# Peptides against a protein of PDB entry 3KDP, part 136

Target 1, 230 residues: chain A of PDB entry 3KDP
Amino acid sequence: PFLIFIIANIPLPLGTVTILCIDLGTDMVPAISLAYEQAESDIMKRQPRNPKTDKLVNEQLISMAYGQIGMIQALGGFFTYFVILAENGFLPIHLLGLRVNWDDRWINDVEDSYGQQWTYEQRKIVEFTCHTPFFVTIVVVQWADLVICKTRRNSVFQQGMKNKILIFGLFEETALAAFLSYCPGMGVALRMYPLKPTWWFCAFPYSLLIFVYDEVRKLIIRRRPGGWVE

## One batch from the design tools (peptide; made by RFdiffusion4, then SolubleMPNN)

Design b2_p21_1_s1 (from b2_p21_1, 20 letters changed)
Fold by OpenDDE base, seed 2:
Structure b2_p21_1_s1 (fold): chain B 230 residues (1-230), chain A 21 residues (1-21)
Amino acid sequence: as target 1 above (230 residues)
Amino acid sequence: SLLEEYRELMERAREELEKEL
């Protein structure tokens, strides 16, 4: 998120402290749980033919899964960010290069995609309103992604929910998300305004799409081993 | 309905931020 902010010169989608909470809080425990699950499901079930090669394959699988989780989370967050800004009159294409004027407190007539002028205060309200939904979307997407990425080939229905560490990780990240979203003072401290509980379900369609996509992908891999989809 | 709920949340967030500014 921060890199995209710099490269695209868009308004900041998520606060720095909140990014740190994601990196240290929501990603760490799930990543550990995923590493254990992958080791059990993909590597330990294979007869080790070459320990060096198998280690390299395992490291590659873990790295790839972690990288994919991060990318899907970012995409989900940015999707929510762009939806919120679009609903407020700022289309994605208009946001490109807008940061300089957006962050300038002396410019009170920044135009949206429809010619509506926005004061600095109004812009910051919209920006900060994106933070909580962005974060919640990441968590909801992470629920699905952690479950589906635990194996490269097996369906969630085949592998099941046997990893207690994964279940704990899902609970922990949900509790953290609830804390950051609803604890008094988080609006001031983290620029995260509280959400109605119903908003947690707004990310579910996207999470479901990722889930369905991955299950279809895994199905294709099982039917066509060694294909480009792997 | 989700958009309406969003608008209400945005209005509340605005009111809160205006109190902080």
Scores: peptide ipSAE 0.018, ipTM 0.538, DockQ to the pose 0.021
Fold by OpenDDE base, seed 3:
Structure b2_p21_1_s1 (fold): chain B 230 residues (1-230), chain A 21 residues (1-21)
Amino acid sequence: as target 1 above (230 residues)
Amino acid sequence: SLLEEYRELMERAREELEKEL
């Protein structure tokens, strides 16, 4: 998100502090959970195949899967960001290069896509209104990611939610999202204005997309063992 | 009730922002 902010010169979709909260608060427990689950799965299933080749392939596949999931998460967040700004009169194409004027407190006549002039205060309110839904979208998409990462080859429906650490991670992420979204003072402290409950549902299509993507991936792996998707 | 609570929170956030600007 921050890289796209710099490259595209768009209004900041998510604050740096909020990004840190995601990385430290929402990603840490899931990462630990996945590390434990992989360790348990490796202990149970693998007779010692050639540890060097299998480890490299596994690391590459995990890295690629996390990279793809991370991209889908970012796309989900940006979709929510663009929807909110479009609803407030700023079409995505109009946001390109707008940052300089957007962040200038002395410019109080920034025009939206419809010619409406926005004061600095109005622009900051709509920007901070985007931060919370962006964050919540990432969290909701992470639910799907966590559920997906439980099973390397089996459907989520087959293994169930046996990992207590993963369940704890889901609750922690949800609690953090609720805290940041609805706790008084977060609008000032983290530049995250309160979220309408309806915006929680905007992330569900992306969670479903990730879920479907992973189930399809797993189905391909099951049907073609030893393919490039493994 | 949730919408009303949201509106109140948004108003408070705006007031706090206006104080910092």
Scores: peptide ipSAE 0.016, ipTM 0.460, DockQ to the pose 0.024
Fold by OpenDDE base, seed 1:
Structure b2_p21_1_s1 (fold): chain B 230 residues (1-230), chain A 21 residues (1-21)
Amino acid sequence: as target 1 above (230 residues)
Amino acid sequence: SLLEEYRELMERAREELEKEL
């Protein structure tokens, strides 16, 4: 998220403190849980033929999985960010390069895509309104991604949810999301305004899509091992 | 209602932001 903020020069979709909360509160515990996840049955059944090659393959698989998780989380968050800003009159194309003027306290006439002028305070309210649903979207996407990533090739239905640490991590991140979204003072402390309950559901179609996509991908991998889809 | 609580929280958050900005 922060890299896209720098590259695209868009308003910051998520504050640095909130990013730290994600890294420490929502990513760390799940990451530890994945380390204790039961080894994928199809991987463990394969004897290492070449320890060096197999180690490289495992490192590539882990790197790819982690990279995919991060990418999916970012895409989900940015989707909600762009939806909220579009509903408030800022189309995605209009946001490109707007950061400098957006963050300037002395510019109180920033125009949206429809020519409406926004004060600095109004812009910051909209920005901080985006932080909470961005965060919540990441959490909701993590529910799917963490469950998906515990297996590379096997279906989630085959592997099951046996890791109690993972389940605890999912509960913890959800509780943290609720706390950050609704606890008084979080708007000031973390620049996260309260979220309408309906916004919790905005990420569900996306999570479902990812889940279906991954199950289809895994099905293809099982049917055609060594394909480009891996 | 949850919606009413949300509205109150949003109003408070906005008021606090306006004081800080």
Scores: peptide ipSAE 0.019, ipTM 0.480, DockQ to the pose 0.024
Fold by OpenDDE base, seed 4:
Structure b2_p21_1_s1 (fold): chain B 230 residues (1-230), chain A 21 residues (1-21)
Amino acid sequence: as target 1 above (230 residues)
Amino acid sequence: SLLEEYRELMERAREELEKEL
Protein backbone atom coordinates (compact mmCIF):
# COMPACT_ATOMS: atom_id res chain seq x y z
CA PRO B 1 0.00 0.00 0.00
CA PHE B 2 2.77 2.43 0.79
CA LEU B 3 4.49 1.78 -2.51
CA ILE B 4 1.37 2.55 -4.48
CA PHE B 5 0.88 5.64 -2.38
CA ILE B 6 4.30 6.87 -3.42
CA ILE B 7 4.11 5.83 -7.05
CA ALA B 8 0.59 6.99 -7.77
CA ASN B 9 0.68 10.03 -5.48
CA ILE B 10 -2.77 9.27 -4.17
CA PRO B 11 -4.16 10.36 -0.81
CA LEU B 12 -2.83 8.26 2.05
CA PRO B 13 -5.12 5.27 2.39
CA LEU B 14 -3.79 4.07 5.71
CA GLY B 15 -2.03 5.69 8.62
CA THR B 16 1.60 4.94 9.35
CA VAL B 17 0.87 3.46 12.75
CA THR B 18 -1.76 1.21 11.28
CA ILE B 19 0.68 0.06 8.62
CA LEU B 20 3.11 -0.80 11.38
CA CYS B 21 0.39 -2.73 13.16
CA ILE B 22 -0.15 -4.76 10.01
CA ASP B 23 3.52 -5.38 9.44
CA LEU B 24 4.38 -6.26 13.00
CA GLY B 25 1.12 -7.50 14.40
CA THR B 26 -0.69 -9.28 11.62
CA ASP B 27 2.10 -10.49 9.35
CA MET B 28 4.66 -11.72 11.85
CA VAL B 29 2.74 -14.58 13.40
CA PRO B 30 1.43 -15.83 10.07
CA ALA B 31 4.93 -15.69 8.67
CA ILE B 32 6.20 -17.76 11.56
CA SER B 33 3.30 -20.11 11.07
CA LEU B 34 4.19 -20.62 7.43
CA ALA B 35 7.81 -21.21 8.33
CA TYR B 36 6.77 -24.03 10.64
CA GLU B 37 4.08 -25.35 8.35
CA GLN B 38 4.40 -29.01 7.72
CA ALA B 39 5.24 -29.97 4.19
CA GLU B 40 2.43 -31.11 2.00
CA SER B 41 1.61 -34.76 2.35
CA ASP B 42 2.78 -35.37 -1.18
CA ILE B 43 6.04 -33.52 -0.58
CA MET B 44 6.77 -35.38 2.64
CA LYS B 45 6.33 -38.65 0.83
CA ARG B 46 8.91 -37.64 -1.74
CA GLN B 47 12.41 -38.69 -1.09
CA PRO B 48 14.61 -35.66 -1.41
CA ARG B 49 16.48 -35.99 -4.68
CA ASN B 50 18.79 -33.10 -4.04
CA PRO B 51 18.60 -31.51 -0.61
CA LYS B 52 20.20 -28.32 -1.83
CA THR B 53 17.83 -27.90 -4.73
CA ASP B 54 14.84 -28.89 -2.67
CA LYS B 55 15.75 -26.34 -0.03
CA LEU B 56 16.12 -23.65 -2.65
CA VAL B 57 12.79 -24.56 -4.17
CA ASN B 58 11.15 -24.42 -0.79
CA GLU B 59 12.66 -21.04 -0.03
CA GLN B 60 11.49 -19.78 -3.37
CA LEU B 61 7.99 -21.09 -2.75
CA ILE B 62 7.86 -19.40 0.63
CA SER B 63 9.14 -16.16 -0.84
CA MET B 64 6.57 -16.28 -3.60
CA ALA B 65 3.83 -17.04 -1.12
CA TYR B 66 4.71 -14.04 1.01
CA GLY B 67 4.99 -11.84 -2.03
CA GLN B 68 1.62 -12.98 -3.32
CA ILE B 69 -0.03 -12.49 0.06
CA GLY B 70 1.30 -8.97 0.32
CA MET B 71 0.24 -8.14 -3.20
CA ILE B 72 -3.27 -9.50 -2.77
CA GLN B 73 -3.63 -7.72 0.55
CA ALA B 74 -2.61 -4.47 -1.04
CA LEU B 75 -5.06 -5.00 -3.87
CA GLY B 76 -7.85 -5.75 -1.44
CA GLY B 77 -7.09 -2.73 0.66
CA PHE B 78 -6.89 -0.43 -2.31
CA PHE B 79 -10.10 -1.85 -3.67
CA THR B 80 -11.87 -0.79 -0.51
CA TYR B 81 -10.06 2.53 -0.53
CA PHE B 82 -11.14 3.30 -4.07
CA VAL B 83 -14.71 2.26 -3.33
CA ILE B 84 -14.86 4.61 -0.37
CA LEU B 85 -13.38 7.53 -2.23
CA ALA B 86 -15.56 6.89 -5.25
CA GLU B 87 -18.62 6.97 -3.02
CA ASN B 88 -17.42 10.34 -1.81
CA GLY B 89 -16.99 11.73 -5.30
CA PHE B 90 -13.39 10.83 -6.06
CA LEU B 91 -13.06 8.34 -8.88
CA PRO B 92 -9.84 6.32 -8.98
CA ILE B 93 -8.50 8.06 -12.06
CA HIS B 94 -8.97 11.44 -10.42
CA LEU B 95 -6.95 10.42 -7.38
CA LEU B 96 -3.79 9.93 -9.41
CA GLY B 97 -1.44 12.76 -8.62
CA LEU B 98 -3.93 14.38 -6.27
CA ARG B 99 -1.89 13.87 -3.09
CA VAL B 100 0.05 17.10 -3.34
CA ASN B 101 -3.07 19.20 -3.43
CA TRP B 102 -4.90 16.86 -1.10
CA ASP B 103 -2.38 17.28 1.69
CA ASP B 104 -2.01 21.03 1.24
CA ARG B 105 -3.97 22.71 3.99
CA TRP B 106 -3.95 25.99 2.14
CA ILE B 107 -5.88 24.58 -0.79
CA ASN B 108 -9.53 24.47 0.11
CA ASP B 109 -10.98 24.04 -3.34
CA VAL B 110 -9.77 20.63 -4.44
CA GLU B 111 -12.28 19.37 -6.92
CA ASP B 112 -13.66 15.88 -6.97
CA SER B 113 -14.60 13.98 -10.09
CA TYR B 114 -17.89 15.86 -10.24
CA GLY B 115 -16.51 19.34 -9.81
CA GLN B 116 -17.40 19.66 -6.14
CA GLN B 117 -14.89 21.55 -4.08
CA TRP B 118 -13.52 20.05 -0.90
CA THR B 119 -11.91 21.92 1.95
CA TYR B 120 -8.82 20.57 3.62
CA GLU B 121 -10.80 19.48 6.65
CA GLN B 122 -13.38 17.71 4.55
CA ARG B 123 -10.67 15.88 2.64
CA LYS B 124 -8.94 14.79 5.80
CA ILE B 125 -12.18 13.53 7.27
CA VAL B 126 -12.76 11.41 4.19
CA GLU B 127 -9.17 10.21 4.27
CA PHE B 128 -9.40 9.21 7.90
CA THR B 129 -12.68 7.43 7.38
CA CYS B 130 -10.90 5.20 4.87
CA HIS B 131 -8.35 3.94 7.39
CA THR B 132 -10.48 1.49 9.33
CA PRO B 133 -12.18 -0.10 6.33
CA PHE B 134 -8.86 -0.38 4.57
CA PHE B 135 -7.28 -2.12 7.53
CA VAL B 136 -10.21 -4.44 8.11
CA THR B 137 -10.24 -5.36 4.45
CA ILE B 138 -6.58 -6.28 4.60
CA VAL B 139 -7.22 -8.52 7.58
CA VAL B 140 -10.19 -10.23 5.98
CA VAL B 141 -8.29 -10.79 2.76
CA GLN B 142 -5.37 -12.07 4.77
CA TRP B 143 -7.57 -14.80 6.21
CA ALA B 144 -8.06 -16.24 2.77
CA ASP B 145 -4.47 -15.66 1.77
CA LEU B 146 -3.13 -17.49 4.78
CA VAL B 147 -5.46 -20.40 4.21
CA ILE B 148 -4.58 -20.75 0.54
CA CYS B 149 -0.86 -20.45 1.20
CA LYS B 150 -1.03 -23.36 3.59
CA THR B 151 -0.52 -25.63 0.62
CA ARG B 152 1.03 -25.22 -2.82
CA ARG B 153 -0.59 -28.00 -4.78
CA ASN B 154 -3.09 -29.75 -2.58
CA SER B 155 -6.54 -28.41 -1.93
CA VAL B 156 -7.16 -26.84 1.44
CA PHE B 157 -9.80 -29.50 1.90
CA GLN B 158 -7.22 -32.21 1.38
CA GLN B 159 -4.48 -30.73 3.52
CA GLY B 160 -6.71 -29.56 6.34
CA MET B 161 -6.12 -26.97 9.03
CA LYS B 162 -3.61 -28.70 11.25
CA ASN B 163 -1.31 -25.79 11.95
CA LYS B 164 -2.37 -24.42 15.31
CA ILE B 165 0.07 -21.56 14.92
CA LEU B 166 -1.74 -20.43 11.80
CA ILE B 167 -5.04 -20.53 13.64
CA PHE B 168 -3.49 -18.50 16.41
CA GLY B 169 -2.21 -16.00 13.87
CA LEU B 170 -5.67 -15.62 12.39
CA PHE B 171 -7.06 -15.05 15.83
CA GLU B 172 -4.40 -12.51 16.71
CA GLU B 173 -4.84 -10.43 13.59
CA THR B 174 -8.60 -10.49 14.04
CA ALA B 175 -8.28 -9.44 17.65
CA LEU B 176 -5.92 -6.65 16.66
CA ALA B 177 -8.32 -5.49 13.99
CA ALA B 178 -11.16 -5.48 16.49
CA PHE B 179 -9.05 -3.61 19.00
CA LEU B 180 -8.01 -0.93 16.55
CA SER B 181 -11.51 -0.62 15.15
CA TYR B 182 -13.54 -0.53 18.33
CA CYS B 183 -11.33 0.46 21.24
CA PRO B 184 -12.23 3.90 22.57
CA GLY B 185 -9.77 6.56 21.55
CA MET B 186 -8.58 4.87 18.37
CA GLY B 187 -10.45 7.40 16.31
CA VAL B 188 -8.40 10.14 17.86
CA ALA B 189 -5.15 8.28 18.27
CA LEU B 190 -5.02 6.44 14.96
CA ARG B 191 -7.71 8.26 12.98
CA MET B 192 -9.60 5.01 12.70
CA TYR B 193 -13.33 5.45 12.95
CA PRO B 194 -15.19 2.45 14.37
CA LEU B 195 -16.92 0.25 11.83
CA LYS B 196 -20.19 -1.50 12.16
CA PRO B 197 -19.61 -5.23 12.48
CA THR B 198 -21.44 -5.83 9.22
CA TRP B 199 -18.65 -4.11 7.32
CA TRP B 200 -16.27 -6.88 8.22
CA PHE B 201 -18.12 -8.97 5.70
CA CYS B 202 -17.74 -6.53 2.84
CA ALA B 203 -14.41 -8.03 1.90
CA PHE B 204 -15.65 -11.62 2.09
CA PRO B 205 -16.69 -11.82 -1.55
CA TYR B 206 -13.22 -10.72 -2.51
CA SER B 207 -11.65 -13.26 -0.20
CA LEU B 208 -13.94 -15.93 -1.55
CA LEU B 209 -12.97 -15.08 -5.11
CA ILE B 210 -9.32 -15.38 -4.21
CA PHE B 211 -9.98 -18.68 -2.52
CA VAL B 212 -11.88 -20.04 -5.49
CA TYR B 213 -9.24 -18.79 -7.88
CA ASP B 214 -6.51 -20.46 -5.89
CA GLU B 215 -8.38 -23.74 -5.63
CA VAL B 216 -8.96 -23.72 -9.37
CA ARG B 217 -5.30 -22.95 -9.94
CA LYS B 218 -4.28 -25.80 -7.68
CA LEU B 219 -6.69 -28.10 -9.41
CA ILE B 220 -5.12 -27.23 -12.75
CA ILE B 221 -1.66 -27.79 -11.30
CA ARG B 222 -2.68 -31.21 -10.04
CA ARG B 223 -4.13 -32.18 -13.38
CA ARG B 224 -1.35 -30.65 -15.45
CA PRO B 225 1.90 -30.61 -13.52
CA GLY B 226 4.42 -28.15 -14.89
CA GLY B 227 1.85 -25.94 -16.51
CA TRP B 228 2.27 -22.19 -16.92
CA VAL B 229 -0.14 -21.55 -14.04
CA GLU B 230 2.17 -23.23 -11.57
CA SER A 1 -28.19 -1.94 0.94
CA LEU A 2 -24.51 -2.16 1.77
CA LEU A 3 -23.83 1.07 -0.05
CA GLU A 4 -26.58 2.80 1.84
CA GLU A 5 -25.26 1.49 5.12
CA TYR A 6 -21.84 2.68 4.13
CA ARG A 7 -23.08 6.14 3.33
CA GLU A 8 -24.77 6.39 6.69
CA LEU A 9 -21.63 5.22 8.41
CA MET A 10 -19.51 7.70 6.50
CA GLU A 11 -21.84 10.54 7.36
CA ARG A 12 -21.64 9.64 11.01
CA ALA A 13 -17.89 9.34 10.77
CA ARG A 14 -17.63 12.76 9.17
CA GLU A 15 -19.68 14.32 11.91
CA GLU A 16 -17.59 12.69 14.59
CA LEU A 17 -14.25 13.44 13.04
CA GLU A 18 -15.24 17.00 12.27
CA LYS A 19 -15.70 17.51 15.98
CA GLU A 20 -12.24 16.15 16.63
CA LEU A 21 -10.51 18.36 14.07
Scores: peptide ipSAE 0.019, ipTM 0.520, DockQ to the pose 0.021; fails the geometry check

Design b2_p21_1_s2 (from b2_p21_1, 19 letters changed)
Fold by OpenDDE base, seed 2:
Structure b2_p21_1_s2 (fold): chain B 230 residues (1-230), chain A 21 residues (1-21)
Amino acid sequence: as target 1 above (230 residues)
Amino acid sequence: SLLEKYKKLLEEARKKLEEEL
């Protein structure tokens, strides 16, 4: 998020404190939970040919899964960010290069995509309004990603949710998201304004799409072992 | 516990960032 903020010169989609809460809060527990995930039935049936190579492969798979989760989370967050800004009159194309004027306190006539002028205070309210939904979207997307990344080949329905640590992590993330979204003072302390309950559902279509995509991918892998889809 | 360490880390990080703001 911060790199895209610098490169694209867009308004800040997520506050630094909130980014830290994601990196330390929402990513660490899931990563640990994945380390305790039950091995796939097909992997367990393969006798470890070489313990050293198999450990390396598992570490690579976990690292790839973690990296993919982070990427999908960021994409989901940015999706919600662009939706909120578009609903407030700022289309994605218009946001490119807007940061300089957006962050300038002395410019009170920044135009949106429809020619409406926005004061500095109004812009910051909209910006901070994006922070909470961005965070919540990451959590909601992470629900799906954590579940689907449990297995590389097996369906979620086949593997099941046997990892109690993972389940606990999902509830903890949800509780943290609720706390940060609704606890008094978070708007000042974390620049996260209270979230309307309806925004919790903004990420659900995205999560569902990822879930369906991954299940289809896994189905293809099961039908065509050794294909490029792996 | 891992959870307690995590909570402490979050609190410390939050305090540091609040001081920088």
Scores: peptide ipSAE 0.000, ipTM 0.253, DockQ to the pose 0.029; fails the geometry check
Fold by OpenDDE base, seed 3:
Structure b2_p21_1_s2 (fold): chain B 230 residues (1-230), chain A 21 residues (1-21)
Amino acid sequence: as target 1 above (230 residues)
Amino acid sequence: SLLEKYKKLLEEARKKLEEEL
């Protein structure tokens, strides 16, 4: 998000402090939980034929899969961002290169896509209104991501939700998201304005997309062991 | 309601922002 902010010169979709909260608050516990995840039954049963080569290939494929999931996650966040800005009169194409004028407090006549002029204060209110939904979207998408990362081949329905640490991680992420979204003062402290409860559901299609993507991937792996999809 | 709470918090946040800007 921050890189896109710089490269595309769009209004900041997610504050730096909020990004740090994701990295330290939402990702750390889940990452630890995955380290304690029980080994997949198939991994334990099958000795690698060539431990060096097979391990490297598998690590690369897993890394690619996680990269793809991460990309879908980011797209979900940006989708939410663009929807909110569009609802406030700023179409996505109009946001490109707008940052310089957007962040200039002395320019109080920035035009939206419909020719409406926005003061600096009004622009910042809209920007900060985007931060919270973006963050929540990431968290909700991470629910699916964390669940699917438990196994390489087995469906979530087959492996089940036995890792209590993972469940705790999901709870912690949700609690943090709720805290940042609804605690007084977060709008000023973290530039995150309160979130309407309906926006929690905006991320669900992306969570479902990731879930379906991974289940299909795992299904392919089960049907075609040793394929490029592993 | 949660919606009413949201509106109240939003107004508070906006007010504080206006004071800082």
Scores: peptide ipSAE 0.016, ipTM 0.498, DockQ to the pose 0.024
Fold by OpenDDE base, seed 1:
Structure b2_p21_1_s2 (fold): chain B 230 residues (1-230), chain A 21 residues (1-21)
Amino acid sequence: as target 1 above (230 residues)
Amino acid sequence: SLLEKYKKLLEEARKKLEEEL
């Protein structure tokens, strides 16, 4: 997200505080849960057929898969971001290169896609309104990611939700998202303004996409052991 | 009621931000 912010010069889609909340708040417990789950999963039990070549290839493939999932997560977040900004009059094309003027406190007449002028304060309100749903989108997508990361080959339907720590992590992540989204003062404290409940559902298609993607990937792995998708 | 609560929270947050900026 931050890279796109820099490259495209768009208004900041995800604040630093929100990033910290993701990294430290939402990912920590799930990561711990996954560390324990991996010991019981097929990922750790898989012995490389050729330790030198297969380990390297496997690490590359895992990295690629996580990279792809991460891209889908980012796309989900950006989709939500663009939708919110579009609803506020800023179409995606108009956002390109707008950052400089957007972040300039002295420019109080930044025009949206419809010619409406926005003060600095108004722009920042809209920007901060985007932070929360972006975060929530990431959380919702992470639900699928965390669940699917339990195994490499087994479907979620086969593995089930046996890890209590993972379940706790999902709950904690969701509770944190709800807290940050709806607790009074979070807008000022964390630049995360209250989220309309409907925005929680905006991430669901992407969560489903990741889920389907991983299930298909796993299905391919099961049908073609040792394939490039493994 | 939930929508009203949300609107109220949003308005309060916006007011506070306007005071800060």
Scores: peptide ipSAE 0.018, ipTM 0.546, DockQ to the pose 0.024
Fold by OpenDDE base, seed 5:
Structure b2_p21_1_s2 (fold): chain B 230 residues (1-230), chain A 21 residues (1-21)
Amino acid sequence: as target 1 above (230 residues)
Amino acid sequence: SLLEKYKKLLEEARKKLEEEL
């Protein structure tokens, strides 16, 4: 998100505090849950043919898969961001290069895509209105990510959701998202304005996409062991 | 009721932001 912000010169889609909340609040508990997840029996049974090369290849493939999931997650966040700004009169094309004027406190007549002028305060309200939905989108997508991370090869339906720590992680990140979205004063303190409940559903297609992507990936791995998708 | 609460919170946050800016 931050890199796209710099490259495209768009209004800031996600604040630093929100990023910190993601890293510390939403990722830590899930990471712990994965540490306690029982190793897949097939991983334990599959002795590496070559311990040096096979481990390295597997680590690279895992890293790439998580990278792809992260990209889908980011796309979901940006989609939500652009929809909110579009609903407020700023079409995506108009946002390109707008950051300089957007962040300038002395410019109070920034025009939207429809010629409406926005004061600095109004612009910041809209910007901060985007932060919360972006965060929530990440959390909702992380639900799918956490579920799929339980297994590398087996379907979620085969492995089941027996890890109580994982379930706790899902509730924790959801509770954090709800707290940041609806707690009074959070808009001022963290620059995260309250979220309309309907925006929670905007992330669901992306969560589903990740789930489907991973299930298809796992299906391919099961049918073609040793493929590049593993 | 939830929507009303949201609107109220949003308005409060906006007012406070306007005071700080």
Scores: peptide ipSAE 0.017, ipTM 0.517, DockQ to the pose 0.024

Design b2_p21_1_s3 (from b2_p21_1, 21 letters changed)
Fold by OpenDDE base, seed 4:
Structure b2_p21_1_s3 (fold): chain B 230 residues (1-230), chain A 21 residues (1-21)
Amino acid sequence: as target 1 above (230 residues)
Amino acid sequence: SLEKEFKELMEKARKELEEKL
């Protein structure tokens, strides 16, 4: 998220403290849970392979867990960010390069995509309104990502959810998201304004799409072993 | 004190925004 903020020069989608909360509060427990995740039944049933191939499989699983999840989380967060800003009159294309003027407290006539002028304070309210949904979206997307990354080939329905630590992590993330979203004072302290409950659902279609995509991918892998999709 | 001032400022701005939207 921060990299996109710099590259695209868009208004800050997520505060630094909130990012730290993600890193420490949401990523840690899931990462630990993945480290202790039971191997796929098909992997466990395989005869001892050459140590080199086993390392490669493990590295691939780790790369999926940390790389793919992070990327998808960022995409989900930005999706929600752009939706909120669009609803407030700022279309995504208009946000490109807007950061400099957006963050300038002396410019009180920044125009949105429809020609409406926004004061600095108004812009900051909208910005801070985006922080909470962005965070929540990351958490919701992470639910799906954590569920799908535990398996390479097997469907979630086949593997099941046996890792209690993973389940605990999901609840912990949700509790943290709720705390940060609704605890009094978080709007000022963390620049996270309270979130309307409806915004929790904004990420669900995205999570569902990811889930479906992953299941389809896995299905293809199962039907066509050794394909480029693997 | 700064937090309180900021909160008040943001609340005022929020009300103004709500009136415009």
Scores: peptide ipSAE 0.018, ipTM 0.517, DockQ to the pose 0.019
Fold by OpenDDE base, seed 2:
Structure b2_p21_1_s3 (fold): chain B 230 residues (1-230), chain A 21 residues (1-21)
Amino acid sequence: as target 1 above (230 residues)
Amino acid sequence: SLEKEFKELMEKARKELEEKL
């Protein structure tokens, strides 16, 4: 998020402190929970032909899974960010290069995509309004990602949710998201304004899309073992 | 004093924005 902020010169989608809370609070517990996930039945049935190579392959698979989760979370957050700004009159294309004027306190006539002028205070309110939904979207997307990343080949319906630690982690993330979104003072401390309950559902279509995509991918892998989709 | 004024301006702007949305 911070890199895209600098490169694209867009308004800041998420505060640095909030990003730190995600990295330390929401990502760590699920990551630990995944370490205790039950191995796939097909992986367990394959006798390690070469322990050294199989360990390297597993480490690569785990690193790819974590990298993919982080990427999908960021994409989900940015999706919600652009939706909120678009609903407030700022289309994504218009946001490119707008940061300089956006962050300038002395410019009180920044125009949106429809010619409406925004004061500095109004712009900052909209910016801070994006922070909470961005965070919540990451959590909601993470629900799907953590569930689907349990297995590479097997469906979630086949593997099931046997890891109680993972389930607990999902609830803990939800509780943390609710705390940060609704606890008094978070708007000042973390630049996270209270979130309307309707915004919790903004990420659900995206999470569902990823879930369906992953299930289809896994189905293809099961039907065509050794294909390029692996 | 500037921080207080800024907070008041932000609250006013928030109300105005809520009325426009």
Scores: peptide ipSAE 0.020, ipTM 0.527, DockQ to the pose 0.019
Fold by OpenDDE base, seed 3:
Structure b2_p21_1_s3 (fold): chain B 230 residues (1-230), chain A 21 residues (1-21)
Amino acid sequence: as target 1 above (230 residues)
Amino acid sequence: SLEKEFKELMEKARKELEEKL
């Protein structure tokens, strides 16, 4: 999120401190849980791999844990970010390159996509209004991502939810999200303004989509082992 | 205080926009 903020010169979608809270508070326990996840039943049935020629299972697991999850979470967060800004008059295309003027306190007539002028204070309020739901969206998406990353080929329904550490991680990140979203002072401390309960549901369609996509992917893998989808 | 005022203003503006649509 922060890199996209710099590269695309868009208004900051998520504060740096909040990103650190995600990395240290929400991602760490789930990542550990994945390391202790029970081996997939079909993996245990496989013949020993040749380390010289075969792709390491560990590389795939690491890629899913740190690469895939993080990317999907970011996409979910940005989705929510763009929705909120669009609802406030800023279409996604209009945000590109807007940061310089957006962050300039001396410019009080920044126009939205409809020609409405926004003061610096108004812009910052809208920006900070995006931070909380962005964070919450990451957490909600992570519910699905963590579950689907437990297995490569087996359905979630087949493998089940046996990892207690994962369940604890899901609880922790949800509790943290609730705390940061509703605790007084978070708006000042973390630039996370209070979140309406309805915004918790904004990520659900996305989470469902990812869940369905992964189940379909796994179904294809089961039907066509060794395909490009694996 | 400013946040609350602005949120209220934005909610009003959204309602007005919805009425115009």
Scores: peptide ipSAE 0.016, ipTM 0.419, DockQ to the pose 0.019
Fold by OpenDDE base, seed 1:
Structure b2_p21_1_s3 (fold): chain B 230 residues (1-230), chain A 21 residues (1-21)
Amino acid sequence: as target 1 above (230 residues)
Amino acid sequence: SLEKEFKELMEKARKELEEKL
């Protein structure tokens, strides 16, 4: 998220403190859970032909999975961000390069995509309104992604939720999201304004879509081992 | 004091935004 903020010069979609909360609070426990996750039944059933190569493959799989999860989470968050800004009159194309003017306190007439002028304070309200939904979207997407990433080939339905650490991580992540979203003072402290409950559901279709696509991908991998989909 | 001022500013801005939208 921060990289896109720098590269695209868009208004900040997620505060630095919130990013830290994601990294330390939401991603750390799940990442640990994935690291200790029982080797995929598919990997375990393969007699380790070469323990060194199998370890490397596992590390690569974990690294790739983590990287993919992070990317998908970011995409989900940015989608929510762009939707909120678009609903407030700022189309994605208009946001490109707008950061300089957006963050300037002395410019109180920043125009949206429809020619409406926005004061600095109004812009910051909209920006901070995006932070909470962005975070919540990440959390909701993580529910699916973390469960999905348990296995490369096996369906989530086959492996189930056996990892207690992962379950705890999901609970912690959800509790943290609720706390940050609804606890009084978090709006000022973390730039996370309270979120309407309906916004929790905005990420669900996206999460479901990712889940379905991943299950389909895994199904293809199972049917065609060694294909380009791996 | 800064937090209160900021909160008041944001509440004002939010109201203005709600009226504008």
Scores: peptide ipSAE 0.023, ipTM 0.551, DockQ to the pose 0.020

